# Peptides against a protein of PDB entry 5KEZ, part 25

Target 1, 320 residues: chain A of PDB entry 5KEZ
Amino acid sequence: NVAIYNPFRPWWERYQPVSYKLCTRSGNEDEFRNMVTRCNNVGVRIYVDAVINHMCGNAVSAGTSSTCGSYFNPGSRDFPAVPYSGWDFNDGKCKTGSGDIENYNDATQVRDCRLTGLLDLALEKDYVRSKIAEYMNHLIDIGVAGFRLDASKHMWPGDIKAILDKLHNLNSNWFPAGSKPFIYQEVIDLGGEPIKSSDYFGNGRVTEFKYGAKLGTVIRKWNGEKMSYLKNWGEGWGFVPSDRALVFVDNHDNQRGHGAGGASILTFWDARLYKMAVGFMLAHPYGFTRVMSSYRWPRQFQNGNDVNDWVGPPNNNGVI

## One batch from the design tools (peptide; aimed at target 1 W11 W12 H258 V307)

Design b2_p14_6_s1 (made by RFdiffusion4, then SolubleMPNN; from b2_p14_6, 7 letters changed)
Fold by OpenDDE base, seed 2:
Structure b2_p14_6_s1 (fold): chain B 320 residues (1-320), chain A 14 residues (1-14)
Amino acid sequence: as target 1 above (320 residues)
Amino acid sequence: VVPPAMTLADYYAR
């Protein structure tokens, strides 16, 4: 991915890929392989956050400022480490003036235009699908158990399916022969937009963002909500079917936010309430549960926003 | 992911 120095190595640089090399601040491919092996040998499975909707931001300077030193040029859409070129992006397909998503009520924009400047991959192309599948298959062959698909809302479900159809079975050294990778898709659906979580049920599980938002409201006793109202928690609250849901109290994004779906989110900053929410989630039989492991950072609020929401995991001058 | 160019508040307000 790109190496960002202003601010200094933010967490979100991880979501601006320039190659599919397993070479980041977390380590190199050999170290990753060793980690996967060690984890599998003790019954811990690895699920990779796969960033496949886009490459890096269009405004990032060309060069070799990346975690593995790979050259890239956002301006010309050159990512030779893949390789991608200008033919592999949706620049000509997106019809907005900015090239970015401007109207989230237009499903075509949401999927064909750039998410906040991130260069949008042409997932309709078999070449692009194959490059992504090769990346994911390499991980499968190493021994990962499945994937979180980042920004799934911004990809056509059919394109995702086409990629998934190219995937290998899981590594039989640790998984039963014929096992398929576990897939869960990040789809932010709080209602009010044309793209729905149900559009993606055919590909795997989906993130249920209503879960953390609503649970936070209840635990905080906002709007007259009571714990007793949780008796029909799950589908009774309008959430997706349990067998399609991946549920969580917070994630790395909404842990840093406020407003609709943000202000109600419980995090480790509110330790007592957070323990209550996580405990309830683990006890209640709805969805596939995910527990957050995070870290403290020096929060500085200005006009209701944390200006340090970019801060990544603890490090020593960039060394993790 | 929500990139820094868009605040969570703005994103979820849609």
Scores: peptide ipSAE 0.040, ipTM 0.766, DockQ to the pose 0.118
OpenDDE base, seeds 1, 3, 4, 5: peptide ipSAE 0.035, 0.035, 0.037, 0.039; ipTM 0.749, 0.757, 0.744, 0.759; seed 4 fails the geometry check

Design b2_p14_6_s2 (made by RFdiffusion4, then SolubleMPNN; from b2_p14_6, 7 letters changed)
Fold by OpenDDE base, seed 3:
Structure b2_p14_6_s2 (fold): chain B 320 residues (1-320), chain A 14 residues (1-14)
Amino acid sequence: as target 1 above (320 residues)
Amino acid sequence: VVAPAPTLADYYAR
């Protein structure tokens, strides 16, 4: 991915890929392979956060400022380490003046235009699908158990399916023969927009962001909410079917208080309430559970926003 | 130049 130095090595640089090489702040491919092997050998499975909707931001300077040293040029859409070129992006398909998503009520913009300047891959192209599948299959062959698909809301479900259909079975050294990768898709659906979580049920599980938002409200006793109201928690609260839901109290985005989904979100900053929420989540049968492991950072609120929400985990000069 | 930061806020940008 792009190495960002202003601000200094933020967490979100990981979501600006310039190649599918396994060289990052966390280590190189050999180290990753070693980690996956060691984890699998003790029954701990690895699921990769796969960033496949886009490459890096369009405004990033061309050069070799990347975690693996690969050259890239956002301006010309040149990512030779893949390789991608201008033919592999949706620049011509997006019809907005800026090239960015301007209206989230327009599903076509949401999927065909750039998410905040992130260069949007043309996932309709078999070439692009194949490059992504090759990346994911490499990880599968290393021994990962599945994937979180980042920014799935911004990909056409059919394009995702086409990629998934190219995936190998899991590595038989650790998984039963014929096992398929576990897939969960990040779709932010709190209602009110045309793109729905249900659009993605056919590809795997979907993140249920209503879960953390509503649970936070209840645990905080906002709006007169009571724990007793959780009697029909899950589908009874309008959430997606349990067998399609991946649930969580917070994630790396909403723990930073962004968007409608961040307002009531409980985090480790509110330790007691957070423990209550996580405990409830783990005890309740609804959905597939995910527990957040995060870190403290020097929060500085200005005009209601944390100006240090970019701060990544503890590191040594940018290396974790 | 600050690069774009994907966040929940971005997903609900209007």
Scores: peptide ipSAE 0.027, ipTM 0.726, DockQ to the pose 0.153
OpenDDE base, seeds 1, 2, 4, 5: peptide ipSAE 0.026, 0.025, 0.025, 0.022; ipTM 0.718, 0.718, 0.718, 0.712

Design b2_p14_6_s3 (made by RFdiffusion4, then SolubleMPNN; from b2_p14_6, 7 letters changed)
Fold by OpenDDE base, seed 3:
Structure b2_p14_6_s3 (fold): chain B 320 residues (1-320), chain A 14 residues (1-14)
Amino acid sequence: as target 1 above (320 residues)
Amino acid sequence: VVPPAPTLASYAAR
């Protein structure tokens, strides 16, 4: 991914890929392979956050400022380490003046235009699908158990399916023969937009952002809500079917006040309430559970916004 | 514009 130095190595640089090389702030491919092996050997499975909707931001300077030193040029859509070129992006398909998503009520914009400037991959192209599949298959062959598909809301479900149909079975050294990768898709659906979580049920599980949002409201006792109202928690609250849901109290985005849930989201900053929420989630049978492991950062609120929401995990001069 | 569940512009910035 791009190496960003202003601000200094933010967490979100990981979501600006310039190659599919397993070479990042966390280590190189050999170190990753070693980690996967060690984890699998003790029954801990690895699921990769796969950033496949886009490459880096269109405004990032061309050069070799990347975690593996690969050259890239956002301006010309040149990512030779893949390789991608201008033919592999949706620039000509997006019809907005800016090239960015301007109307989230327009599903076509949401999927064909750039997410806040991130260069949008032409996932309709078999070439692009194949490059992504090759990346994911390399990870599968290393021994990962599955994937979180980042920004799935911004990809056509059929394009995702086409990629998934190219995937190998899991590595038989650790998984039963014929096992398929576990897939869950990040789709922010709190209602009110045309893109629905149900659009993605055919590809795997989806994130249920209503879970953390509503649970936060209940545990905070907002609007007179009571714990007793959780007796029909899950589908009874209008959430997606349990077998399609991946649930969580918070994630890296909404922990920082970004995205779904707003102020209702419980985080480790409210330790007691957060432990209550996580405890409830783990005790309740609804959905596939995910527990967030995060870190403290020096929050500085200016006009209601944390100006340090970019701060990544504890690191040694950018190396984690 | 900011969607109902906004994504920060900083994710693609700089």
Scores: peptide ipSAE 0.046, ipTM 0.757, DockQ to the pose 0.240
OpenDDE base, seeds 1, 2, 4, 5: peptide ipSAE 0.030, 0.044, 0.038, 0.035; ipTM 0.735, 0.759, 0.736, 0.745; seeds 2, 5 fail the geometry check

Design b2_p14_6_s4 (made by RFdiffusion4, then SolubleMPNN; from b2_p14_6, 7 letters changed)
Fold by OpenDDE base, seed 4:
Structure b2_p14_6_s4 (fold): chain B 320 residues (1-320), chain A 14 residues (1-14)
Amino acid sequence: as target 1 above (320 residues)
Amino acid sequence: VVPPPMTLADYAAR
């Protein structure tokens, strides 16, 4: 991914890929292999946050400022380490003046235009699908158990399916023969937009953002909500089917007030309420649970926004 | 990566 130095190595640089090389702030491919092996050997499975919707931001300077030193040029859509070129992006498909998503009520914009300037990959192309599948298959071969698909809302479900159909079975050294990767898709569906979580059920589980938002409201005792109302928690609250749901109290985005959930989202900053929420989540059978492991950072609020929301996990001069 | 309800401007400022 791109190496950002202003601000200094933010967490979100990870979501701006320039290659599919396993060479990041966390280590190199050999170190990753070792980690996966050691984890698998003790029954801990690895699921990779796969950024496959886009490459880096269109405004990032060309050069070799990346975690593995790969050259890239956003302006010309040149990512030779993949390789991608101008033909592999949706520039000509997006009809907005800015090239960015301008209207989230237009599903075609949401999927064909750039997410906040991030160069949008043409996932309709078999070439692009194959490059992504190659990346994911490499990870499968290493021994990962599955994937979180970042920004799935911004990809056509059929394109995702086409990629998933190219995936190998899991590594038989650790998984039963014929095992398929566990897939969960980041889709923000709180209602009110044309893209629905159900559009993605065929590909795997989806993130149920209503879960954390609603649970936060209940535990905070907002809007007259009561714990007793959780009697029919899950589908009874209008959530996706349990077998399609990945549930969580917070994630890295809404922990910072970004994305879905708003102020209702509980985080470790509200320790007591957060523990209540997480405890309830783990005790309740609805959905596949994800527990957030985060960190403290020096929050600095200006006009209601944390100007330090970019701060990544504890690191040594950018290396974690 | 997540879309709004955060503004695009806010996201770009990340």
Scores: peptide ipSAE 0.035, ipTM 0.701, DockQ to the pose 0.257
OpenDDE base, seeds 1, 2, 3, 5: peptide ipSAE 0.024, 0.028, 0.029, 0.028; ipTM 0.676, 0.714, 0.719, 0.707; seeds 2, 5 fail the geometry check

Design b2_p14_7 (made by RFdiffusion4)
Pose (drawn by RFdiffusion4):
Structure b2_p14_7 (pose): chain A 320 residues (1-320), chain P 14 residues (1-14)
Amino acid sequence: as target 1 above (320 residues)
Amino acid sequence: NYGWWMVKQREEDR
């Protein structure tokens, strides 16, 4: 991914890919393979956060400011370490004047245009689908059990299916024959938009962002909500079917208060109420549960938004 | 509109 130095090494630089080499601030390919093997050998699975909707920001300076030193040039769309060229992006397919996503009532541009200027991969091309699949198959053979598909709302459900069609079965040393990767797609669907999370049920599960937003408001006793109202918690509150939901109280994004749910999201900063919300979630049968494990940062709210929500993991001059 | 890219955009606007 791009090594971003202003601000200094933000957590979200990892969502701007430069190549598919397994080389990050978290470690190299040897350390990654070692982790996956050791965890599988004790029965704990690894799920990978797959960033496949885009490469890095279109305004990022060319050069080798990358986590493995790979060269890249966003202005010329050259990502030779993959390789990707200008033919591999949606510049000609997007219809907005700016080339970015401008209107979320238009389902087409949400898919074909740049998400906040991130170079949008042409996922309809077999070559691009093959390069992504090659990356995910490399991970599957190492032994990962599934994927979180980042920014799934900005990918066509069919393009996702075409990529998944190319995946190997899970490593037969650890998984039964015919096992398929566990897919959960990150779609923020609070209603009122043309894209529905149900559009993605053919590919795997989806993140149910309504879950934590509603639970936070209820536990905080905001907006007239009471815990007694949780008697019919689940699809009774308009959530996706339980067998398609990946649920959580907070995630790495919205724990920073800017996200789906804003200030209602309970986090480790609200430890007493947070424990209660996690407890309710873990006790209730709805969904497959994910628990957050975080790091502290110097929160500094100005106008209800944290100016330090970009700060990366604890580090000494960028080394984690 | 939500997601991590909102933080990225705010930093670029600064």

Design b2_p14_7_s1 (made by RFdiffusion4, then SolubleMPNN; from b2_p14_7, 12 letters changed)
Fold by OpenDDE base, seed 4:
Structure b2_p14_7_s1 (fold): chain B 320 residues (1-320), chain A 14 residues (1-14)
Amino acid sequence: as target 1 above (320 residues)
Amino acid sequence: MFGIEEIYKRAREA
């Protein structure tokens, strides 16, 4: 991915890929392979946060400022380490003046235009699908158990399906023969927008962002909500079917205070309430649970916004 | 209810 130095190595640089090389702030491919092996050997499975909707931002300077030193040129859509070229992006498909999503109520824009400048891959193309599949298959062959698909809302479900159909079975060294990767898709559906979580049920589980938002409201006792109202928690609250739900109290985006659920989201900053929420989540059978492991950072609020919300995990001069 | 622009800060900072 792009190496950002201003601010210094923010967490979000990971979501700006320039190649599919397994070479990041966390280590090289051999180290990753070693980690996966060690984890699998003790029954811990690895799920990769796969950024496959886009490459890096269109405004990033061309060069080799990347975690593995790969050259890239956003301006010309040149990512030779893949390789991708201008033919592999939706520049011509997006009809907005800016090339970015301008109307989030337009599903076509949401999927065909750039997410705030992130170069949008033409996932309709078999070539692009294959390159992504190759990346994911490499991970599968290493021994990962599945994937979180980042920004799935911005990808056509059919394109995702096409990629998934190209995936190998899981590595038989650790998984039963014929096992398929576990897929969950980040789809933010809080209602009121045209794209629905149900659009993606065919590909795997989806993130249920209503979960954390509503649970936060209840535990905070906002709007007269009571814990007793959780009696029909799950589908009874309008959430997706349990077998399609990936549930969580918070994630890396919304724990920074401006994401889905807004201020209702509980985080480790509110330790007591957060523990209550996580405890409830783990105790309740609804959905597949994900527990967030985060970190403290030096929050500095200016005009209600944390100017340090870019701070990534604890690291040693950029190395995690 | 929440727009994508409000949710994906990482994208806005790209």
Scores: peptide ipSAE 0.053, ipTM 0.772, DockQ to the pose 0.282
OpenDDE base, seeds 1, 2, 3, 5: peptide ipSAE 0.034, 0.043, 0.039, 0.035; ipTM 0.745, 0.767, 0.769, 0.757; seed 5 fails the geometry check

Design b2_p14_7_s2 (made by RFdiffusion4, then SolubleMPNN; from b2_p14_7, 11 letters changed)
Fold by OpenDDE base, seed 5:
Structure b2_p14_7_s2 (fold): chain B 320 residues (1-320), chain A 14 residues (1-14)
Amino acid sequence: as target 1 above (320 residues)
Amino acid sequence: MYGIELTYARAQAA
């Protein structure tokens, strides 16, 4: 991915890929392979956060300022380490003036335009699908158990399906022969927009962002809500079917106050209430549960927004 | 339910 120095190595630089090489601030491919092996050997499975909707930001300067040293040129859509070129992006498909998503009520913009400048891959192309599948298959062959598909809301479900259909079975050294990768898709659906979580049920599980939002309001006792109202928690609250749901109290985005759930989201900053929420989530059978592990940062609120929401995990001059 | 457009922190400097 790109190496961003202003601000200094933010967490979100990881979501701006320039190659599918396994060399990042987390380590190199050998280290990753070693970690996966050790984890699998003790029954801990690895699920990779796969960023396949886009490459890096349009405004990033060309060069070799990347975690693996690979050259890239956002301006010309040149990513030779893949390789991708101008043929592999949706620039001509997006019809907005900026080239970015401008209206989230327009599903075509959401899927064909850039997510705030992130170069949008043309996932309709078999070449692009194959390059992504190659990346994911390499991970599968290493021994990962599945994937979180980042920004799935911004990809056509059929394109995702086409990629998934190219995937290998899981590594038989640790998984039963014929096992398929576990897939869960990040789709932010709190209602009010045309793209729905149900659009993606065919590809695997989806994130249920209503879960954390509603649980937060209940535990905070907002609007007179009570814990006793959770008797029909799950589908009874309008959530997606349990077998399609990945549930969580917070994630890295909404713990920073971004979007899905707003102020209702409970985080480690609200330690007591957060523990109550996580405890409830783990005790309740609805959905596939995900527990957040995060870190503290020097929050600085201006007009209700944390100006330091970019701060990444603890590091030593960029080295984690 | 909320009817708001959501943003992604990962794209702030894209």
Scores: peptide ipSAE 0.099, ipTM 0.790, DockQ to the pose 0.190
OpenDDE base, seeds 1, 2, 3, 4: peptide ipSAE 0.039, 0.091, 0.043, 0.036; ipTM 0.750, 0.790, 0.785, 0.750

Design b2_p14_7_s3 (made by RFdiffusion4, then SolubleMPNN; from b2_p14_7, 11 letters changed)
Fold by OpenDDE base, seed 3:
Structure b2_p14_7_s3 (fold): chain B 320 residues (1-320), chain A 14 residues (1-14)
Amino acid sequence: as target 1 above (320 residues)
Amino acid sequence: MYGIENTYARARAA
């Protein structure tokens, strides 16, 4: 991915890929392979956060400022380490003036335009699908158990399906023969927008962001909410079917207060309430649970926003 | 809560 130095190595640089090389601030491919092996050998499975909707931001300077030193040129859409070129992006398909998503009530914009400037891959192209599948299959062959598909809301479900159909079975050294990768898709659906979580049920589980948002209000006792109201928690609260839900109290995005729950989201900053929420989540049978492991950073609020929401995990000069 | 919500804290690079 792009190596960002201003601000200094933010967490979100990981979501600006320039190649599919397993060479990042966390380590190289050999180290990753070693970790996967060691984890699998003790029954801990690895699920990769796969960033396949886009490449890096359109405004990033061309060059070799990347975690693996690969050259890239956002301006010309040149990512030779893949390789991608200008033909592999949706620049011509997006019809907004900026090239970015401008209206989230326009499903076509949401899927065909750039997410906050991130160069949007043309996932309708078999070439692009195949390059992504090759990346994911490399990970499967290493021994990962599945994937979180980042920014799934911004990909057409059929394009995702086409990629998934190219995937190998899991590595039989650790998984039963014929096992398929576990897939869950990040889809932000709190209602009010045309894109629905149900659009993605056919590909795997989806993130249920209503879970953390609503649980936060209950635990915080906002709006007169009571714990007793959780008797029909899950589908009874309008959530997706349990067998399609990936649930969580917070994630790395909404932990930083950027929506999909807003102020209701409980985080480790509110330790007691957070423990209550996480404890409830783990005890309740609804959905597939995910527990957040995060870190403290020097929050600095200005005009209601944390100007340090970019801060990444504890590191040694950018290396984790 | 309902409506348009965006959790993305991803930023365009400086």
Scores: peptide ipSAE 0.119, ipTM 0.802, DockQ to the pose 0.197
OpenDDE base, seeds 1, 2, 4, 5: peptide ipSAE 0.037, 0.054, 0.114, 0.109; ipTM 0.775, 0.799, 0.802, 0.798

Design b2_p14_7_s4 (made by RFdiffusion4, then SolubleMPNN; from b2_p14_7, 10 letters changed)
Fold by OpenDDE base, seed 4:
Structure b2_p14_7_s4 (fold): chain B 320 residues (1-320), chain A 14 residues (1-14)
Amino acid sequence: as target 1 above (320 residues)
Amino acid sequence: MYGIELIYARERAK
């Protein structure tokens, strides 16, 4: 991915890929392989946060400022380490003036235009699908158990399906023969927009962002909410079917105070309430649970916004 | 700064 130095190595640089090389701040491919092996050997499975909707931002300077030193040129859509070229992006498909998503009520924009300047891959193309599948298959062959598909809302479900159909079975060294990768898709659906979580049920589980948002309001006792109202927690609260739900109290976006769910989201900053929420989540059978492991950072609020919300995990001069 | 913008974009996805 792109190496950002201003601010210094933010967490979000990880979501600006320039190649599919397994070479990041966390280590090289051999180290990753070693980690996966060691984890699998003790029954811990690895799920990769796969960024396949886009490459890096369109405004990033061309060069080799990347975690593995790969050259890239956003301006010309040149990512030779893949390789991708201008033909592999939705520049001509997006009809907005900026090239970015301007209206989230327009599903076509949401899927065909750039997410905040991130170069939008033409996932309709078999070539692009295949390159992504190759990346994911390499990970599968290493021994990962599945994937979180980042920004799934911004990909057509059919395109995702096409990619998934190209995936190998899981590595038989650790998984039963014929096992398929576990897929969950990040889809922010709090209602009111045309794209629905149900659009993605065919591909795997989806993130249920209503979960953390609603649980937060209840535990915070907002709007007269009571714990007793959780009696029909799950589908009874309008959430997706349990077998399609990936549930969580917070994620890396909304724990920074301005993501899906807003201020209701509980985080480790509110330790007691957070423990209550996580405890409830783990105790309740609804959905597949994900527990967040985060970190403290020096929050500095200016005009209500944390100017340090970019701060990534604890690191040693950029190395995690 | 795409990181912050990304979060804001997701905010709009409510």
Scores: peptide ipSAE 0.039, ipTM 0.773, DockQ to the pose 0.190
OpenDDE base, seeds 1, 2, 3, 5: peptide ipSAE 0.036, 0.037, 0.034, 0.038; ipTM 0.764, 0.774, 0.767, 0.771; seed 3 fails the geometry check

Design b2_p14_8 (made by RFdiffusion4)
Pose (drawn by RFdiffusion4):
Structure b2_p14_8 (pose): chain A 320 residues (1-320), chain P 14 residues (1-14)
Amino acid sequence: as target 1 above (320 residues)
Amino acid sequence: VTAAINAWRERSRN
């Protein structure tokens, strides 16, 4: 991923890929393979956060400011370490004047245009689907059990299916024959938009962002909500079917208060109420549960938004 | 920096 130095090494630089080499601030390929093997050998699975909708920001300076030193040039669309060229991006397919996503009532541009200027991969091309699949198959053979598909709303459900069609079965040393990767797609669907999370049920589960937003408001006793109203918690509140939901109280993104749910999201900062919300979630049968494990940062709210919500993991001059 | 943060938040909300 791009090594971003202003601001200093933000957590979200990891969502701007430069290549598919397994080489990050978290470690190299040997350390990654070692982790996956050791965890599988004690029965704990690894799920990978797959960033496949885009490469890095179009305005990022060319050079080798990358976590493995790989060269890249966003202006010329050259990512030779993959390799990707200008033919591999949606510049000609997007219809907005800016080339970015401008209107979320237009389902097409949400898919074909740049998400906040991030170079949008042409996922309809077999070559691009093959390079992504090669990356995910490398991970599957190492032994990962599934994927979180980042920014799934900004990918066509069919393009995702075409990529998944190319995946190997899970490593037969640890998983039964014919086992398929566990897929959960990050789609923020709070209603009122043309794209529905149900559009993605053919590919795997989806993140149910309504879950934590509603649970936070209820536990905080905001907006007239009471815990007694949780008697019919689940699809009774308009959530996706339980067998398609990945649920959580907060995630790495909206724990910073700017996300789906804003200030209502309970986090470790609200430890007393947070424990209650996690407890309710873990006790209730709805969904497959994910628990957050975080790091502290110097929160500094100005106008309800944290100016330090970019700060990366604890580090000494960028080394985690 | 502020612009980058805002752009990233925009991304997060979607």

Design b2_p14_8_s1 (made by RFdiffusion4, then SolubleMPNN; from b2_p14_8, 12 letters changed)
Fold by OpenDDE base, seed 4:
Formats: structure tokens, C-alpha cells, sequence
Structure b2_p14_8_s1 (fold): chain B 320 residues (1-320), chain A 14 residues (1-14)
């Protein structure tokens, strides 16, 4: 991914890929392979946060400022380490003036335009699908158990399916023969927009963002809500089917969010309430649970926004 | 060098 130094190595640089090389702030491919092996050997499975919707931001300077030193040129859509070129992006497909998503009520924009300037891959192309599948298959062959698909809302479900159909079975050294990768898709569906979580059920599980938002409201006792109202927690609250849901109290994004769905989110900053929420989540059978492991950062609020929301996990001068 | 979080924040608001 791109190496960003202003601010200094933010967490979100990880979501700006310039190659599919397993060479990042966390280590190189050999180290990753070693980690996966060691984890698998003790029954801990690895699920990769796969950034496949886009490459880096369009405004990032061309050069070799990347975690593995690979050259890239956002301006010309040149990512030779893949390789991708101008033909592999949705520049001509997106019809907005900015090239970015401008209207989230337009599903076509949401999927064909750039997410906040991130160069949007043309996932309709078999070439692009194959390059992504190659990346994911490499990880599968190393021994990962599955994937979180980042920004799935911004990809056509059929394109995702096409990629998934290219995936290998899991490594038989650790998984039963014929095992398929575990897939969960990040889809933010809080209602009110045309893209629905249900659009993605065919590909795997989806993130249920209503879960953390609603649970936070209840535990915070907002709007007169009570714990007793959780009797029909799950589908009864309008959540996706349990077998399609990946649930969580918070994630790295909404930890830093605001608004109706953001302010209610419980985090480690509210330790007592957070423990209650996590405890409830783990005790309740609804959905596949994900527990967040985060970190404290020096929050500095200016005009309601944390100017340090970019701060990544504890590191040694950029090395994690 | 835009933060992807901006879009997420916007999505959460909607």
C-alpha cells in the first residue's frame, strides 16, 4: 500500500493498495506465511481484510512511496506491480463531475465511482477479477481461512461472485478437503439507501451495522430503550438473517464515527458499557461474532471531529 | 491521501 507520511503513517494507508504484494508495515510475505502457519497449527484461523474495490487515492503522488517499494502512478492509473492500467478502472464509467461518489442514493455511483477519491477498479473485467482472485488464492494457498471484503457495498455483487468463483479450496494441510473460504462482506446498510445487505447474501455473510448501533442505543438507555427490549434481538429488530450476519459492537471505522449510527457506538473508551455490550453479544446466539481489539490514541476534538482519527496502532516509527 | 473514513462517516449518517 501507499506509505503516507502526512499524517505520519495513518491506519487508513492500509486501505490504499498499490500492489497485492504481502509486504506491509506488519512484515513481509515470509513473516506472514510463518504467522499463518503458527496460528493454524494451534487452531487459530486467519481472515484477511481484502481491499479489492479500489487502489490508492487519485491524488497520491506517483513514485515508489509504498510499503514494498513498488512503483505506482495514480494519475495514469499505472500499477505495474499488479499490473493495472487505465483500462482497469471505472473512470469512463463513472458519470459524476468529480469522479467520486456524490449521491449514495444512486447505486450506480456508489459502485462505479470513486470512494472518496480511491481509484475504482473495473471489476466487470475478467482481467481485474482474475488479478484479484490470484491475490486471494495466493493467500488461500498460504493457509488463510477466508476474507473480509472491504467496501463491498461499492462492488457489484455479481462481480464479487465472479471473483469468489475463481477461488481455490482452503489449504488441505489445515482444513478439510473441499473447504471453501469464509467470506464476510463489509456492507453498511442502515436503511434509507438503495443498496441493501441482502444484495450480497449470495456471496457470504455481511456486516450488520445495525447491531452495534442499536445495541449501543439500548445500553446507553437512549430513546427510552431498555435491555428488556432485547428479548427479540436479532431478526426481530430488523437485522439480517442470523446465518448471514457478522456482528460486532464496534469496528475501526465507527469507532471514529459520528451521527445517528456513530454516536451510539460503544467503544473501549466507555469501558463499562462496552464490556456489557461485548458480553451480551458473545452470549447471544445471533450472528457470527467479531470482537474488536483496538488501541488508545490521543484524541483531539476540533469542531466535533477528532483531528487524530488517523492515528494507527502502536508502532515503532511506522513499523508495527 | 484521503481518509476512507470520511465516506464511512457519511454512510453512517445516512
Amino acid sequence: as target 1 above (320 residues)
Amino acid sequence: TQSRLDAVRDAIKR
Scores: peptide ipSAE 0.044, ipTM 0.783, DockQ to the pose 0.359
OpenDDE base, seeds 1, 2, 3, 5: peptide ipSAE 0.043, 0.043, 0.043, 0.042; ipTM 0.776, 0.785, 0.774, 0.776

